# Ledger of designs, part 107: peptides against a protein of PDB entry 3ESW

Target 1, 322 residues: chain A of PDB entry 3ESW
Amino acid sequence: NNIDFDSIAKMLLIKYKDFILSKFKKAAPVENIRFQNLVHTNQFAQGVLGQSQHLCTVYDNPSWHSIVLETLDLDLIYKNVDKEFAKDGHAEGENIYTDYLVKELLRYFKQDFFKWCNKPDCNHCGQNTSENMTPLGSQGPNGEESKFNCGTVEIYKCNRCGNITRFPRYNDPIKLLETRKGRCGEWCNLFTLILKSFGLDVRYVWNREDHVWCEYFSNFLNRWVHVDSCEQSFDQPYIYSINWNKKMSYCIAFGKDGVVDVSKRYILQNELPRDQIKEEDLKFLCQFITKRLRYSLNDDEIYQLACRDEQEQIELIRGKTQ

## One batch from the design tools (peptide; made by RFdiffusion4, then SolubleMPNN)

Design b2_p18_2_s2 (from b2_p18_2, 11 letters changed)
Fold by OpenDDE base, seed 4:
Structure b2_p18_2_s2 (fold): chain B 322 residues (1-322), chain A 18 residues (1-18)
Amino acid sequence: as target 1 above (322 residues)
Amino acid sequence: SEAEMLVLQILELLELLS
């Protein structure tokens, strides 16, 4: 009997699709109870939930995308992208072009647009005076600073002129288009918005050990790619564990379509104890939030994202980024 | 899709076993 493999394949695909879609159905009452108990009893879980409520949706703002695109030197950016793309002569078309775009955005952002601010320059003495600044501590925002989602203001005194300089830690990325300075938080915040403004699939990666970066989904590479605006780094997930010898416990990626533990991509050595939550509970939490984020999607969108999720899990298990 | 590729791989394996 000639096995009609095509018919079997079609049946398997249908059954597989149905199975996948069944996993993304509305959470059962028992799952809701487990979720509520977890976020009420575990501080780390509460933190992940709180971050997801902001980071998964805040960058999906068309008004902000327009402001970003109006602010950037698009002519320079695309000129440089076209120039670099032309050198490699690849026929892969639009998919690889996007990787060149992200690489140029990394260059442009670090070299031309944004500034690292370990300490601010003195508002009175002008440029290159940060060495003369002494930290006095942090305080709450004033009435003007509060308009731009500022949680903390760092206060510095100039040793040369004695004047006080305020460094507000703005969380409004539109304000960061004006200020054009910050640390890893401001860099990652604005750069995430910049990438989103080009219509890219982007995740914000939070590391518990005080660093943050992005992931971009490359259609050319067909995977999530490490992107660090501070380092002008593309596809170098090893830089933290190996180059910096950084000790880390958790890396959590936050995107519009899900929350994913990406620790295995970045924690290659010097792993700190993962003692903040049970591994099963973290997995449950990320899956539960991901389900909620996908509730409005159609069956085909859910299926495509689930296939992408499976690919990523295989990648993370195999360590293919090594 | 990866699912399609996986199913195709399973089918290929089944064909090899048959």
Scores: peptide ipSAE 0.019, ipTM 0.513, DockQ to the pose 0.130
Fold by OpenDDE base, seed 2:
Structure b2_p18_2_s2 (fold): chain B 322 residues (1-322), chain A 18 residues (1-18)
Amino acid sequence: as target 1 above (322 residues)
Amino acid sequence: SEAEMLVLQILELLELLS
């Protein structure tokens, strides 16, 4: 009997789609209770929830995207992208153009646009005076700084002139377009917004061990790609564990469509104890938040995202970049 | 066939997700 594989495949796909969609239906009362209990009893879970409430939605602001695009030198950026695409991109198809764009944005951001700030320059002495700056500690924002979502201000004294310089840690990415300086937090925050402003699928990756970066979904590579603006790094997830020999416990990715534990992509060695939450509870938490983020999506959108999620999980398990 | 490959891929995926 010739097995009608076409009929079986169609039937399996229908059943599979229905099964997947069933998982994304409104949370059962039991799941809501479990979620509430988890976030009330586990501080790490509460932290992940709090971050998701901000990071999953804040960058989906069309007004901010317009401001970003008006601020960047788009002519320079696209000139460089077109130049690189003209060399090799035509052979790989149009989808690779976006990878060239992200690579150029990494270059442009690090080389032309944004500055690393370990210590601020003295406001009185001018440029290249950071060497003369002594940290005095941190304080709350003043009335002007508070307008730009500033939680902390680092205070520095100039050893040369004795004046105080404030380094506000702004969380408003639009303010960062003006200040054009910061550390990993400011870099990642603004760069995430920049990538989003080009209509890209982007996630903000939080590492518990005080680092942050991005992921971009490459249509060319058909996967999430590591992107670190501080390092001008594209598709180098190993950089932290191997190159930096960094010890890490958790890497959580926050995007508009989901929250994902991406620790397996980045923690290749020197793993720290994962003792902040039970693995089952973390998995449940991420799935529950992801489910909530998808409540307004149609069945086809939910299915496509679920297929993407499964592909990512396979990638994370197999450890092979396809 | 493409259909056979699809069935096998689905089965493999289901096995990985179990």
Scores: peptide ipSAE 0.021, ipTM 0.517, DockQ to the pose 0.527
Fold by OpenDDE base, seed 5:
Structure b2_p18_2_s2 (fold): chain B 322 residues (1-322), chain A 18 residues (1-18)
Amino acid sequence: as target 1 above (322 residues)
Amino acid sequence: SEAEMLVLQILELLELLS
């Protein structure tokens, strides 16, 4: 009996689609109770929820996208992308163009646009004076700094002129287009917005051990790709665990369509204890938040995203990131 | 086909969860 594998496959796909769609229906009362109990009893869960409420939606601002595109040297960017695409891209198809775009944005951002700021330059002495700056501590923002979502201001004294320089830690990415300096937080914040402004599918990755980066969904590679603006890094998830020998416990990705534990992509060695939450509760939390983020989507959108989620889970389990 | 890829992915997922 020739097993009609095509008919079986079609029937399995229909059942699978129905099964997937059933998971993304409105949460059952029991799931809502579990979620509420988890976020009220577990500080890590509350932190993930709080981050999701900001990071999953803040970058989906069309006004900000326009300001970004007006601020960047688009002529230079596209000239460089077109140049790289003309070398190798025609053989790989049009989908690779976005990978070249992200690589150029990484180059442009690090080399031409934004600056790393361990210590600020002295406001009085001018450029290249950061070596003369002594930290005095941190304080709250003043009235002007408070306009730009500033939580803390680092205070420095110049050893040469004795003047005080303020380094406000702005969380407003539009202000960062003006200041053009910061650490990993400011870099990742503005770079996430930049990528979003080009219409790309982007996640913000939070690492518990004081680092942050992005992921971009490459249509060419058909997967989430590691992107670190600080390092000008594309598709190098190993840099933290291997190159830096960094010890890490959690990496959580925050996007408009989901929250995902991506720790397996980045924590390749030197894993710290994952003792902040039960693994089952973290999985539940991420799934529950993801489900909420998708409540307004149609069945086809839900299905497509769920297929991407499953592909990512296979990748994370198999370690096939590279 | 997209269908075949999905079936293979489901089978692979089941194999990994198993």
Scores: peptide ipSAE 0.021, ipTM 0.572, DockQ to the pose 0.612
Fold by OpenDDE base, seed 1:
Structure b2_p18_2_s2 (fold): chain B 322 residues (1-322), chain A 18 residues (1-18)
Amino acid sequence: as target 1 above (322 residues)
Amino acid sequence: SEAEMLVLQILELLELLS
């Protein structure tokens, strides 16, 4: 009997769409109770929720996007993108150009725009004096520093002149456009905003073991791509586990449309115990937050995003980057 | 065939969603 695959495919697509849409309906009372109990009883779950309330929405600010685009050297950026695009000669269309853009933004950000700051330079002695700086500890922000979402200020004393230099840990990415220095937190925060300002689909990835990076959804590659501004890295998810031999337990991605456990993409070896939450509860938590983030979307938007999510899950399960 | 591939993809996706 010749299987009518076309008929079966059509029927399955209808059932699949209906099934997906059913999963994104308003949470049942039992799911709300489970969610509330989980975030009140599990500290890790509470942390993920707290991060989602900020990271999923903070970068969707049109005013910030305008300020970013006005601050960057767009002429230099696009000149370099056009130059690299012209070399490969691939008439692969508009989608590949965005990958070149992200690669140039990584270069520009690390080489031309932002600075790594282990220790600040002495405010009195000037540039290249960080070697003379001794940490004295951390304190709360002063009245000026507090205006820029600063929770902590690192205090340093210069061994040469004895003066105190403050290194405020600003969480306001607009302030970071001015200061142009920081560690992984400041780098990832501002770089996430930069990518968002170009209209890209971007996620902020939090690693429990004190690192953070981005993911960009490449329309050319049709997948989420690892992006680390600190490392000038594009599509190298293995750098932490393999190159650094880093031990890790959790990597959670936060985007406007969802929260996803992406640990399988980055934890390739040296896995630490995943003992902070039950796997089923983490899966439930991420799905529940994702549903909430999508409540205002129409059925077609929900369907498209859900298809993307499932393709990512296939990738993560197979351990193969498509 | 394209249709066969679609069927297989849908089945896999449904399994992941379950």
Scores: peptide ipSAE 0.017, ipTM 0.536, DockQ to the pose 0.447

Design b2_p18_2_s3 (from b2_p18_2, 11 letters changed)
Fold by OpenDDE base, seed 2:
Structure b2_p18_2_s3 (fold): chain B 322 residues (1-322), chain A 18 residues (1-18)
Amino acid sequence: as target 1 above (322 residues)
Amino acid sequence: SEAKMLVEQILELEKLLS
């Protein structure tokens, strides 16, 4: 009997697709109860949920994408991308062009567009006066600052003129297009929006130990790629654990299609205790939120994303990013 | 895990059958 291996393979693939799709159906009542109990009893779980409600959707705003594209020097950006692509990109196919684009956006953002603000300049004394600034603490936003999703304002006194300078920590990325300054939070927030404005698959990565960065899904590399706007870093997930010798416990990626524990990509050494939540509960939480984010997708989209998720999980276990 | 090996094999089969 000629075993039709092609027919068997097709049947296995269909059954596998059905099995995968069955996992993304609406949560059972028991899963809803487990989820509610988890977010009500575990502060870390509540924090992850709260972040997901914002970070998974906020950047999917077409009006913001238009404002970004109108604000950036697209002629300069594409000129530089075309120049780099013309050197080496033709041999690797068209998909590599997007990797060159992300690398140029990293360059442009850090070198030409945005500024690091450890301390603000004195509003009275002008530029390059941050060395004269003494922190007085933080306060709530005023009426003007509150228009731009500002949770905290850092207050500084100038040692030279005695005047007070306010450094509002804006969470509105459109306001950041105007102010063009901040710390890791403002950098990552605006840069995530910038990448999204080019139609890219992007995640916001939150580290519990006070750092944030992006991931971009490279069609050329067929994986999620580390992107840090502060560092002008592309595909260097090791920089925190190895180069900075940073101690870390959790790295959680937030995207439109899912929430993923990416700690294994970035925590290569100096791991802190993962004591905020049980590993099984964190896995359940991320999967539950991911299912909710995918409820409106069709079966083909769900299946393709599930395949991508499995590939990422394999990558994270094998440690083969490079 | 055996499950991952199976997923990899299925994904490879999908690429071959597409």
Scores: peptide ipSAE 0.009, ipTM 0.496, DockQ to the pose 0.080
Fold by OpenDDE base, seed 3:
Structure b2_p18_2_s3 (fold): chain B 322 residues (1-322), chain A 18 residues (1-18)
Amino acid sequence: as target 1 above (322 residues)
Amino acid sequence: SEAKMLVEQILELEKLLS
């Protein structure tokens, strides 16, 4: 008896669509109670919720996208993308062009645009004077620094001239287009906005062990791709666990369409205890926030995103896509 | 067949979503 796999596939697709759409309906009262109890009783859950309220929506600002595109050297960027794309013999209009764009944006950002700031240069002595800077601690922002979503200012004294230099830790990515310097937080914040400004699907990945990076959804690869602006890294999720031998417990991705535990993509060895929340509660939390982010979407959009999410979950479980 | 693979994927998905 030849199993009619085509008929079965069609039937399963209909049932699967209905099943998915049923899950993305308005939350039941019991789910709302569970969610409220979880975020009020678990500090990690409260932290994930707080991050989602900012990171899932802040980068979806058309005015910011315009400012970014006006600030970047688009002529240089597209010239380099076109050059590398043509060199590899690809035809115009292939989805792979976006992968070349992201790779060039990584190059451009690290090499031409942004600077790593371990210590600031002395405001009085000028460029390349960071070696003379001694940390004095951190302070709250002044009235000017407070305009740019600054929570902390690092204070440095110059050993040569004795003057104080302030290094504000700005969270306003538009201010970072001006300052063009920072550490992993500033790098990831501005680079996430840059990728979003090109119309890309981007997630901000928070690691509990004091690192942050991006993921972008490659239409060519049909998956989420690791992107680290600090490392000029494309599709190298192993760099933290393997190359750095970093110990990690949680990696959470925040995007406009969802919140996802992506720990399995990045934590390949040296796993720290996952003791901040029950795994079932974290799964519920991410699904609940994701469901809320999709409440305004139509059934077809919900279905397409759910299919993408499920392919990602299969990838994360099987570990075999590299 | 692509259809068989799709069926297997959907069944795996249902299991993951249950």
Scores: peptide ipSAE 0.026, ipTM 0.585, DockQ to the pose 0.433; fails the geometry check
Fold by OpenDDE base, seed 5:
Structure b2_p18_2_s3 (fold): chain B 322 residues (1-322), chain A 18 residues (1-18)
Amino acid sequence: as target 1 above (322 residues)
Amino acid sequence: SEAKMLVEQILELEKLLS
């Protein structure tokens, strides 16, 4: 009997797909109890949940995508992408083109569009007066600032004119399209929305040690790629641990399709104690939130995402194949 | 690579069969 290896392979693939899909079924009562207990008893877990409720969905706003695309110089962006794509001569089509797009968006955002704001300019003295600004502290938003999801306003006094300048820390990315300035939080927030507005798969990466960046899924590289808008950095996950010698404990990625501990990608040395949660509980938490985010997806979408998840886990375990 | 997906599938199938 000629063993029909093709039929066996098809049957194995079906069984594998069914197994993968079974993991994404509605959570068992015991898993719900474990989840509830974890988020009520562990502050770090509660923080991850709270972030996921915002960061996983907020950027999936078609109205915001339209406003972004209307605000950016798309003609300049695509002209530059086309120019760089033409130089490398790669016959790799649309997949590699997206990598060029992200690289140009990094350039455009840092060089042409957005500004770093360590201190604001004085509202009275005008441009290039930030050197004269003394921090007085922070306060809550006023009635106007509150319209733009502002939780904190930094207060500065001008040493030259004595006037007060307010630097509201807006969380509304549409307001950031107007203000065109901020720190890592505002940069990452707006840049995440920008990448999403081009239809890209994007994650917001939160680092416990007060930094934030993005990842996008490159179809060309077939993996998640580090993207830092502040640094104009593409595929340089080592910059924090190696170049900055930054000590870090946790890096958590938040996307529409999941929450993933990406610490192994970025924490290459100088690891701080991971004492905020048990490793098994963090793994469970991320998987549980990811499962909830995928409840409305069809079987094919779930399967494709699960295959991508496994590939990422293998990458994170093996380390970078340099 | 297709090979990696296949290996992962095989490993997961081995876990299912164990």
Scores: peptide ipSAE 0.007, ipTM 0.486, DockQ to the pose 0.191
Fold by OpenDDE base, seed 4:
Structure b2_p18_2_s3 (fold): chain B 322 residues (1-322), chain A 18 residues (1-18)
Amino acid sequence: as target 1 above (322 residues)
Amino acid sequence: SEAKMLVEQILELEKLLS
């Protein structure tokens, strides 16, 4: 009897699809109670929820995407992408083209578009005067700065001319297209929007130990790829733990389709105590938020995303540092 | 976990059927 393996495989896939879809059903009353209790009693859980409410949706703004695409030198970007793509002998239409695009966007953003700002230049003395700037502290935004989602303003005095320079920490990424300067927060915020504007699947990664970066889903590599705009880094998740010798406890990825603990991708050594939340509660929290983000999706979209989630979990467990 | 092995097998089957 020739075992019809194809028929068996199809039956298994149907049963598996049904099983997966059953996990993404609307949360039971008991899960809602657990979630509410967790976010009300655990500050870390409340922080993750608060971040998810912003970071999972803010970048899915078509009007912002248009403004970004109108602001970038697309001719230069695509010229460079096409040049590097052709140099490596790839044919048009290969999924790898998007990886070249992300690499060029990293180059363009760091070298041509955005600036790192440890200290601002003096507004009076002009360019390359940051060395003369003394920090005086931080204050709240003024009426103009508050229009651009500014949480804090760093104040600096010029040692040369005595004038005060304000460095608003804008959270509006459209304002960052104008200012074109910042630290890791501004870099990651605007770069996440840039990647989203090209129609890419992107997550914002928050590290508890004061760093932030992106992940891009490569269709060529069929996985989430580390992307750090500050470092012009593509697929180098080890840079924090190994190169920087950074101590870290939590890395949480925020995307339109889910919230994922990606700590295992980035925390390779010097792990700090994970004492902010129980591991079971963090897993529950991320799953619960992810379910909520997917409530409007159809069964096929839910199934495809669930397959992607399982592949990522396998990757994170196997420790495939490629 | 048994669940992990099952998922790996299913993902491998999905690749074979695609």
Scores: peptide ipSAE 0.016, ipTM 0.486, DockQ to the pose 0.082

